# Designs tried in a protein design run: peptides against a protein of PDB entry 3QIS. Part 284

Target 1, 334 residues: chain A of PDB entry 3QIS
Amino acid sequence: PSLELSRREFVFENVKFRQLQKEKFQISNNGQVPCHFSFIPKLNDSQYCKPWLRAEPFEGYLEPNETVDISLDVYVSKDSVTILNSGEDKIEDILVLHLDRGKDYFLTISGNYLPSCFGTSLEALCRMKRPIREVPVTKLIDLEEDSFLEKEKSLLQMVPLDEGASERPLQVPKEIWLLVDHLFKYACHQEDLFQTPGMQEELQQIIDCLDTSIPETIPGSNHSVAEALLIFLEALPEPVICYELYQRCLDSAYDPRICRQVISQLPRCHRNVFRYLMAFLRELLKFSEYNSVNANMIATLFTSLLLRPPPNLMARQTPSDRQRAIQFLLGFLL

## One batch from the design tools (peptide; made by RFdiffusion4, then SolubleMPNN)

Design b2_p26_2_s4 (from b2_p26_2, 9 letters changed)
Fold by OpenDDE base, seed 5:
Structure b2_p26_2_s4 (fold): chain B 334 residues (1-334), chain A 26 residues (1-26)
Amino acid sequence: as target 1 above (334 residues)
Amino acid sequence: SPEDEEIDAWVEKRFEELREEREKEE
């Protein structure tokens, strides 16, 4: 069997978080026999492609002189955004299109990724006084490394932040500040806030706005700005409540005093963001008559974002653990 | 802690500024 491919080289320019890009090509059976094609893993790979890439269809049959369109879809989710922001991964891959009893055809995937404040650590973002797209990639790596070291120092209760660093970190990331400021000003009276989904185009505009600028006003509807905050929190490599404290939050869920002591053990940036968000959510709850927001809804929604189970425990989360996690957060909203 | 007092004061001040802005837009 043999195939003809209309294209073998694919370039995905300016790949962004949550922005789907598609490149299509055709494969044609120019042979005299039916053929089965499949994308196969390279030697030592478990998957035929990187997590941000997929082929559709990834397998199929072609009769003689049949042609099929294959879509190569590039999509950076929360699962790939952090490793792309750090430059640990890149928009580069090689796909192997295998023919049963035939040849392998290699497809080259290349491109560039544009860093996002989404999927960047709170510690790194607290050090970023400018939009992430203005920060040199080398400095992003340094900020992530410094952020890791500072988190470890904070957890160890060791050295106070050397006040001698010429640039004090922000109290909270400017991205969270801007999102919360907008919602505080404009969304307190918004009916069905956090219940109505945002518009995908507006979400992309908000992400691009936060990545590239410090806007006076965030573009889009209050629903889109609210969802952007949820997406931001979901995309954090480390949740606002660090994984190390997850079990202690569950264990303390019915003791408000212990809950506050657990939060006091968060790294400074995480603690500040938590306190800031809880204060904001308590403000929204004052307008429940207008925005239909209640403490149980907010606690349920934000618990999955702020108090995520560690990846190793994700599959083991019980309904009781979820209820304890919700109860933990309720103690800060009431 | 002094750090918790600093963040609480910062949040309170910021939210007061935002309330004053909200009241001007209504």
Scores: peptide ipSAE 0.510, ipTM 0.935, DockQ to the pose 0.719
Fold by OpenDDE base, seed 2:
Structure b2_p26_2_s4 (fold): chain B 334 residues (1-334), chain A 26 residues (1-26)
Amino acid sequence: as target 1 above (334 residues)
Amino acid sequence: SPEDEEIDAWVEKRFEELREEREKEE
């Protein structure tokens, strides 16, 4: 059996967070026998492609002289955004199109990724005075490494934050500040806030706006701005409440004094973001007659974002653990 | 902590400014 491929080299330029790109090619059975094709893993890989790439169809049968279109879909989700922002991974892959009893055909995937403030650590964002697209990639790597070291020092309570560091970090990331300020100003009277989904086009505009500028006003509906805040919190590599404190939050959920002590042990940037968000959410709750927002709804929604189980415990989360996590957050909303 | 007082004061000030802005647009 043999195949003819219309293309073997694919370039995905300016790949962005949550923006689907598609490249198509044709495969044709130029042989005299039916053939089965499939994308197969390379010798050391468990998957035929990286997590941000998909082939559709990934397998199939071709009769003699039959042609099929294959779509190569590039999509950077929350699961790939952090490693692409750091440059640990890149928009590069090699796909192996296997023909049963035939040859292997190699496809080269290449391109460039544009960094996002989505999927970047709170520590790194607190150091970024400019939009992430203005920051050199080399400096992003350094900021992530320095942010990790500061998080560890803060958690260990070993070294006072050296007040003498020439560039004082932001109190909260400017991206969170811009989102919350907009919602505080324009969305307090918004009916069904955090209950109505945003528009996908507006969400992309908001992400691009935050990645490239410091706007006076965020574009889009209040629903889109609200959903952008949820997406931002979900995409954080480390949740606002660090994984190391997860179990202590659950254990303290019915003691408001211990809950506050657990939050005081967060790294400064995480603690500041937590306090800022809780203050904002308490403001929204004053307008519950207009926005249909109540403490139980908000606690349920934000608990999954702010107080995530560590990846190793995610599969073991009980209904009791979820209820404790909600109760922990309720103690800051009431 | 002094750091907690600093953030709480910053948040309060910012939200007071935003409240005054909201009241001017209504």
Scores: peptide ipSAE 0.501, ipTM 0.934, DockQ to the pose 0.753
Fold by OpenDDE base, seed 3:
Structure b2_p26_2_s4 (fold): chain B 334 residues (1-334), chain A 26 residues (1-26)
Amino acid sequence: as target 1 above (334 residues)
Amino acid sequence: SPEDEEIDAWVEKRFEELREEREKEE
């Protein structure tokens, strides 16, 4: 069996969070026998491609002289955004197109990723006074490493944060401030807020706006801004309530005093973001007659974003754990 | 809350400082 490939090298320029890119190529059976093709994992890989890449179709049969178009789809979800922002991963891969009883064909995937404030840690964002696209990638790595080390020091209560000459971090990320301030100013009377989805084009504009500028006003509908806030919170590598405090939140869910003590133990940026969000959501609930937003809906929605189970416990979350998590958040909304 | 007002006032001030820094670089 033999295949002819129209292209073997693919370049995905300016890959962005949640922006689908597609490159197509053709494979042709130039042999005299039917062949089965499949994308196969490399020797040390569990998958035929990285999480941000997909081939469609990834397998198939070709009769002699048959041709098929294969789409290579690049899509950076919440599952890949953090590792791409940090430069731990890159828009580079090698695909192995295997021909049954034939040879392997190697495809080279390359490109560049444009960092996003989405999927960046709260700690790193609090140190970014400029839009993330203005920050050198080398400095992003340093900011993430430093942010991790400061978070650990803060949690351990060991060393006073050296009041050293480092510029004072923001109390909350500018991106969260902009999203929440917009919603506070313009969306409190918005009917069906957090119940109506945003427009995908507006979501992309909001992401691009926050990544590249500090706007006076966020573009798009209030629904798109509201969904952008949800996407932002979902994409955080560490949720607003740190994974370390997850179980303590559940255990304290029915004691409002202990709940407040647990929140006080969050890293400063996480604590500030939590308080800022709760203040906003409490204000939003005053307008329930206009926006149709109620405490149970908000608590249910935001609990899944703010109080995520640690990755090792995700598969074990019980309905009781979810109810406790909701109850924990309700104690800050009521 | 007084803590929320302090956060808001601090954030507003920091955004003013950031705008003034940008206007000096242009």
Scores: peptide ipSAE 0.027, ipTM 0.664, DockQ to the pose 0.067
Fold by OpenDDE base, seed 1:
Structure b2_p26_2_s4 (fold): chain B 334 residues (1-334), chain A 26 residues (1-26)
Amino acid sequence: as target 1 above (334 residues)
Amino acid sequence: SPEDEEIDAWVEKRFEELREEREKEE
């Protein structure tokens, strides 16, 4: 069997977080026999492509002289955003289109990724006084490394080394500040806040706005701004409540005094963000008659974002553990 | 802690400012 491919080189320019890009090509059976095609892993790879790439269809049959369109879809989710922001991964791959009892055909994927404040650590964002798109990628790497080292020192209760002449970090990331400020001003009376989904186009505009500017006003509906806050919290490489404290939060869930002591052990940036978000959510709850927001709904929603189980425990979360996690957050909302 | 008092005071001040802004827009 043999195939003819309309194209073998694909370039994805300006790839962004949560923005789907598609490139299409045709494969044609120019042989005399039916053939099966599939994308196969390279030697030592477990998957035929990187997590941000997919082919559709990834396999199929072609009759003689049949042609099929294949879509190459590039989509950076929360699972790929952090490694792309750091430059650890890049928009580069090689796909192997295998023909059963035939040849391998190589496809080259290339492009560029545009960094996002989504999927960046709270520690790094507290050090970024400018939009992330104004920060050189090399400096982003240095900021993440330095932020990791400071987090580890904070967790180890090591005395902060003397405040060298480095600019003081922000109390909270400006991106969270801007989202919360907008919601505090404009969304307290918004009916069905955090219950109605945002618009995908508006979400992309909000992400691009936060990545490129410090706006006076965030674009989009209150629902889109609210969902952007949820997406931001979900995309954090480490949740607002660090994984190391997860079990202690569950164990303390019914003792408000112990809950506060657990939060006091968070790294400064995480602790500040947690306190800031809880204060904001308590403000929203004052307007429950207008926004239909209640403490149980908010605690249930934000628990999955703020108090994520460690990756090794995600598959083992019991209904009891989930209820304890909700109860932990309720103690800060009531 | 002094750091917790600093962040709480910052949050309170910011939310007071935002409340005054909201009351002017209503």
Scores: peptide ipSAE 0.493, ipTM 0.932, DockQ to the pose 0.655

Design b2_p26_3_s1 (from b2_p26_3, 9 letters changed)
Fold by OpenDDE base, seed 1:
Structure b2_p26_3_s1 (fold): chain B 334 residues (1-334), chain A 26 residues (1-26)
Amino acid sequence: as target 1 above (334 residues)
Amino acid sequence: MEEDKKLVEEIRKEMEALRAEYLAEK
């Protein structure tokens, strides 16, 4: 069996978080026998492609002189954004199109990724006084490495980190302030806030706005700004409540005094973001007659974002653990 | 709650200054 490919090299320029790109090519059976094709892993890989890439179809059957269109889809989700922001991964891959009892055909994938404040750590963002697209990639790597080391020191040391010669970090990421301050000003009376989805085009505009500027106003509807806040919190490499404190939050869930003590043990930026979000959500709940938002809905929604189980415990989360996590958050909303 | 109001005001003041500085450079 043999195939003819219309193209073997693909370039995905300016890949962004949550923005789908598609490139298409044709494969044709130029042989006299039917053939089965599939994308196969390379010798050292578990998957035929990186997590941000997909082929559709990834396998199929071709009669003699039959042609099929294959779509190569590039999509950076929350699962790939952090490693692309740090430069640990890149928009580069090699696909192996295998023909049963035939040859392997190699496809080259290349391109560039544009960093996002989505999927960047709270610690790194507190050090970014400019939009992330204005920060050199080398400096982003250094900021993420330094942020990890400072977070670990802050969890181990009850002592305020001395004012080292580095510029004072922001109290919270500017991106969190931009989203929350907008919602506080314009969305407190918005009916069905956090219940109605935003528009995908508006979400992309909000992401691009936060990555490239410090605006006076965020574009889009209140629903899109609210969803952008949820997406931001979901995309964090570490949740607002650090994984190290997860079990202590569950154990303290019915003691509001111990809950406050657990939050006091968070790294400064995580603690400030938590307190800032709780202050906003308590304000939003005062307008429940207008916005139809209640404490149980908010606690249920934000618990999954703010208080995620550690990766090693995700598969073992009980309904009791989820209820304790919700109860923990309710103690800050009421 | 009163400590959180202070934090919100500190954040607002810091961020409004940061935005003003950024917009003055453009």
Scores: peptide ipSAE 0.708, ipTM 0.969, DockQ to the pose 0.891
Fold by OpenDDE base, seed 2:
Formats: sequence, C-alpha cells, structure tokens
Structure b2_p26_3_s1 (fold): chain B 334 residues (1-334), chain A 26 residues (1-26)
Amino acid sequence: as target 1 above (334 residues)
Amino acid sequence: MEEDKKLVEEIRKEMEALRAEYLAEK
C-alpha cells in the first residue's frame, strides 16, 4: 500500500489560549490495494500527538484512488496553557501516519505560541506591571521560578519577608482587578450573573484585551466578563487557595475562626485575591433581589475553582469533602 | 468585612495609578 499526501509541513502561527486553529490536508490511496491508515505514537510516547494537537480522522480505510481530508486541530486548553506560557513546551510535534503493511509518513508540526495571563501563576502576575505580551519570554520564565521560590519561603516562614530592594509586587494581579472592578461597577444588578454563559467571540476579545493592554473598560457583556473570571480562576496552575492548605480548609469548615486563620497563612497575593473575590461576591449577594444570585449557588460554583484538591487527591474527592469545601466558602459569603 | 473594604480601596488606588502610568507611556 502507498499514500500520496498533499502536505507534510504545517505551521500554526500565533497560537493563543482557547483559540482553535485548523490546517487541512488530503491523503490519497495511489496504490492498487485498500489500505488502513492510523496516527501512531512514537517509540517513547503514549499518544500519537501532544495534548494541544488532534487529527480528525486519526484512523481510517481508503479504497484504491480514494481521498480523505484530515484536519489538524490546534487548541490550547487549561491543561496545556501553563507549560506553553513557561516555554517548557512549544508548538512543535512530529506525527507518524502509519499504513498497515506499508511505510510511515512523517508530518512536521511547527509554529509559535503567544503567552497569556491565563494559566500564569498569581505570584508571577503580581510582579508583572505590564501586559504579558510586552514581557520577554525569558523574563516570564524567571518570574515563574522566582515566584515559586518566594511562595515556598512565605509558607515556611509565616513572617513577611523583609521587602528588600526588589520592586514591590502588586497586591493582586492587574487582570483580576480589571475583571472584578468591571463586575463591581456594572454587574451587581445583572440578572443571572454567573448562570448565563458569555459569548465565545467576546471571551476571546476579553482574553486578548487582558494579554495585550491595561484598558479603561473591558469589552463585552457582563456575562462574558463574569465567565472570563471563571476561566481565569480555572486556568490558574496553583488555585487561589494553595494546595498545601486544602486539607486544613476542609478540617476547619465548621469553625469560622479557624477558617480565617487558615486564609491568613496563604501567600500575600493568594490571600489578597481570595479576600478581594469574597468582598465582590458579598457585594453581589446584597443585590440578590435584582440579580437572582444566592449564596449556595455562588459557594458551589466558586468552591471548585478556588479550593481544588491537590492533583494526587483529585481522584479520591468524596461527597463529604465537597460539602466541607462548600461550607468553608459559605463562611466568607454570609 | 471592614478590612476587606479597605483592601478593595487600596487595590483600586494602586491599579488606577498603574493604569495611568501605562497609558502615559503609550
């Protein structure tokens, strides 16, 4: 069996978080026998491609002189955004298109990724006074590494590090302020806030706006701005409540005094983001007669975003653990 | 609650200054 491929080299320029790109090519059976094709893993790989890439179809049969269109889809989700932001991974891959009883065909995937504030740590964003697209990639790597080390020192020492001659970090990420300040100003009377989905086009505009500027006003509806906040919190590599405090939050869930003490032990940026979000959500709840938002809905929604189980415990989360996590957050909303 | 209102106001002042600086450089 043999195939003819219309293209073997694919370039995905300016790949962005949550923006689907598609490149298509044709495969034709130029042989005299039916053939089965499949994308196969390389010798050391478990998957035929990286998590941000997909082939559709990834397998099939071709009769003699039959042609099939294959789509190569590049999509950066929350699962790939952090490693692409850090430059640990890149928009580069090699696909192996295998023919049963035939030869392998190699496809080269290349391109560039544009960094996003989505999937960047709270610590790094607090040190980032400019839009992420204005920050050199080398400096982003250094900021993530330094921020991790400072987080760990803050957790261990329980004392404010002497603010040495380093530029003082922001109290919260500017991106969080932009989203939450907009919602404070314009969304407190918005009916069905956090219940109605945003528009996908508006979400992309909001993401691009936060990555490239410090605007006077965020574009889009209040629903799109609210959903962008949820996406931002979901994409954080470390949740607003650090993984190290997860179990202590569950254990304290019925004691409001201990809950406040646990939050006081968060790194400064995480603690400030938590308190800022709770202040906003409490303000939103004062307008419940207008916006139809209630404390149980908000607690249920935000608990999964703010208080995530550590990756090693995700598969073991009990219904009791989820109820304790919701109860912990309710103690800050009521 | 009162401490959180103070934090919100401190954040607003810091961020409005940062935005003004950024817009003055463009």
Scores: peptide ipSAE 0.712, ipTM 0.969, DockQ to the pose 0.875
Fold by OpenDDE base, seed 4:
Structure b2_p26_3_s1 (fold): chain B 334 residues (1-334), chain A 26 residues (1-26)
Amino acid sequence: as target 1 above (334 residues)
Amino acid sequence: MEEDKKLVEEIRKEMEALRAEYLAEK
């Protein structure tokens, strides 16, 4: 069996978080026998492609003289954004299109990724006084390394940050402030806030706006801005409540004094973000008659974002653990 | 609650200054 491929080289320019890009090519069975094709893993790989890449279809049958269009879809989700932001991964891959009892055909995937504030650590973002797209990639790496070291020092209750020649970190990421300050100003009376989905086009504009500027006003509807905040919190590599404190939050869920003490042990940026978000959400709840937002809804929604189980415990989360996690947040909303 | 109001106000001031600096450089 043999295939003819219309293209073998694919370039995905300016790949962005949550922006789907598609490149298509045709495969044709120019042989006299039916062919089964599949994308197969390379040597030492478990998957036929990187997590941000997909072939559709990834397998199929072609009769003699049949053709099929294959879509190569590049999509950076929350699962790939962090490693692409750090430059640990890149928009480069090789796909192996295998033909049963035939040859392997190699496809070259290349391109560039544009960093996002989405999927960047709170610690790194607190050090980014400029939009992430204005920060050199080399400096992003340094900021992530420095941010990790400062998180660890903060957790260890080591000596106060020597106010040495390094620029003082922001109290919270500017991106969180931009989103929350917008919602505070414009969305407190918005009916069904956090219940109505945003528009995908507006979400992309908001992401691009936060990645490229410090705006006076965020574009899009209040619903899109609200959803962008949820996406931001979901995409954090480390949740606002650090994984190390997860169990202590659950154990303290019915003791408001212990809950406050647990939050006081968060790294400065995480603690400030948590307190800032809780202050906003408490303000939003004062307008519940207008926005139809209640404490139980908000606690349920934000618990999954702010108080995530550690990856090793995710499969073990009980309904009781979820209820305790909700109760923990309720103690800050009421 | 009073401490959180103070934090919100401190954040606002810091961020408004940062935005003003950023806009003045353009």
Scores: peptide ipSAE 0.711, ipTM 0.969, DockQ to the pose 0.881
Fold by OpenDDE base, seed 5:
Structure b2_p26_3_s1 (fold): chain B 334 residues (1-334), chain A 26 residues (1-26)
Amino acid sequence: as target 1 above (334 residues)
Amino acid sequence: MEEDKKLVEEIRKEMEALRAEYLAEK
């Protein structure tokens, strides 16, 4: 069997978080026999492509003189955004298109990624006084590494961040303030806030706005701004409540005094973000007659974002653990 | 609750100053 490919090189320029890009090519059976094609893993890889790449179709049959279109889809989700922001991964891959009893055809994928404040740590963002697109990539790596080391020191030593000669970190990320301050000013009376989805185009505009500027106002509907806050919290590499405190939050869920003590042990940036979000959500709940938002809905929604189980425990989370996690947040909303 | 109101106001002041500085540099 043999194939003809219309092209073998693909370039994905200016790849962004949650922005789908597509490149298409054709494969044709120029042989005299039917052939089966499939994308196969390279030697030592578990998958035929990186997590941000997909081929559609990834396998199929071609009769003699048959042609099929294949789409190469590049999409950076929450699962790939952090490693692309740090430059640990890049928009580069090689695909192997295999023919059963035939040859391998290599496809080259290349491009560039544009960093996002989405998928960046709270610690790094508290050190970023400018939009992330104005920060050199080398400095982003240094800020993420330094921020991780300072978080670990804060958790292990209870040492206050020494007011050393480095610029004082922000109390919270500017991106969280921009989203929450907008919602506080304009969305407290918005019916079905956090229940109605935003528009995908508006979400992309909000992401681009936060990555490239410090605006006076966030663009888009209140629903899109609210969903952008949820996406931001979901994309955090470390949740607002650090994984190290997850079990202690569950164990304290019915004691409001112990709950407050657990939160006091968070790194300063995480603690400030948590308290700031809880203050906003309590204010939003005062307008429940107008916005139809209730404490149980908010606690359920934000629990999955703020109090995520550690990756090793995700598959083991019981219904009781979820109820305790919700009860923990309810103690800050009521 | 009162400590959280203080934090919200401190954050607002810090961020309004940061935004004003950023806009004055452009």
Scores: peptide ipSAE 0.708, ipTM 0.969, DockQ to the pose 0.882

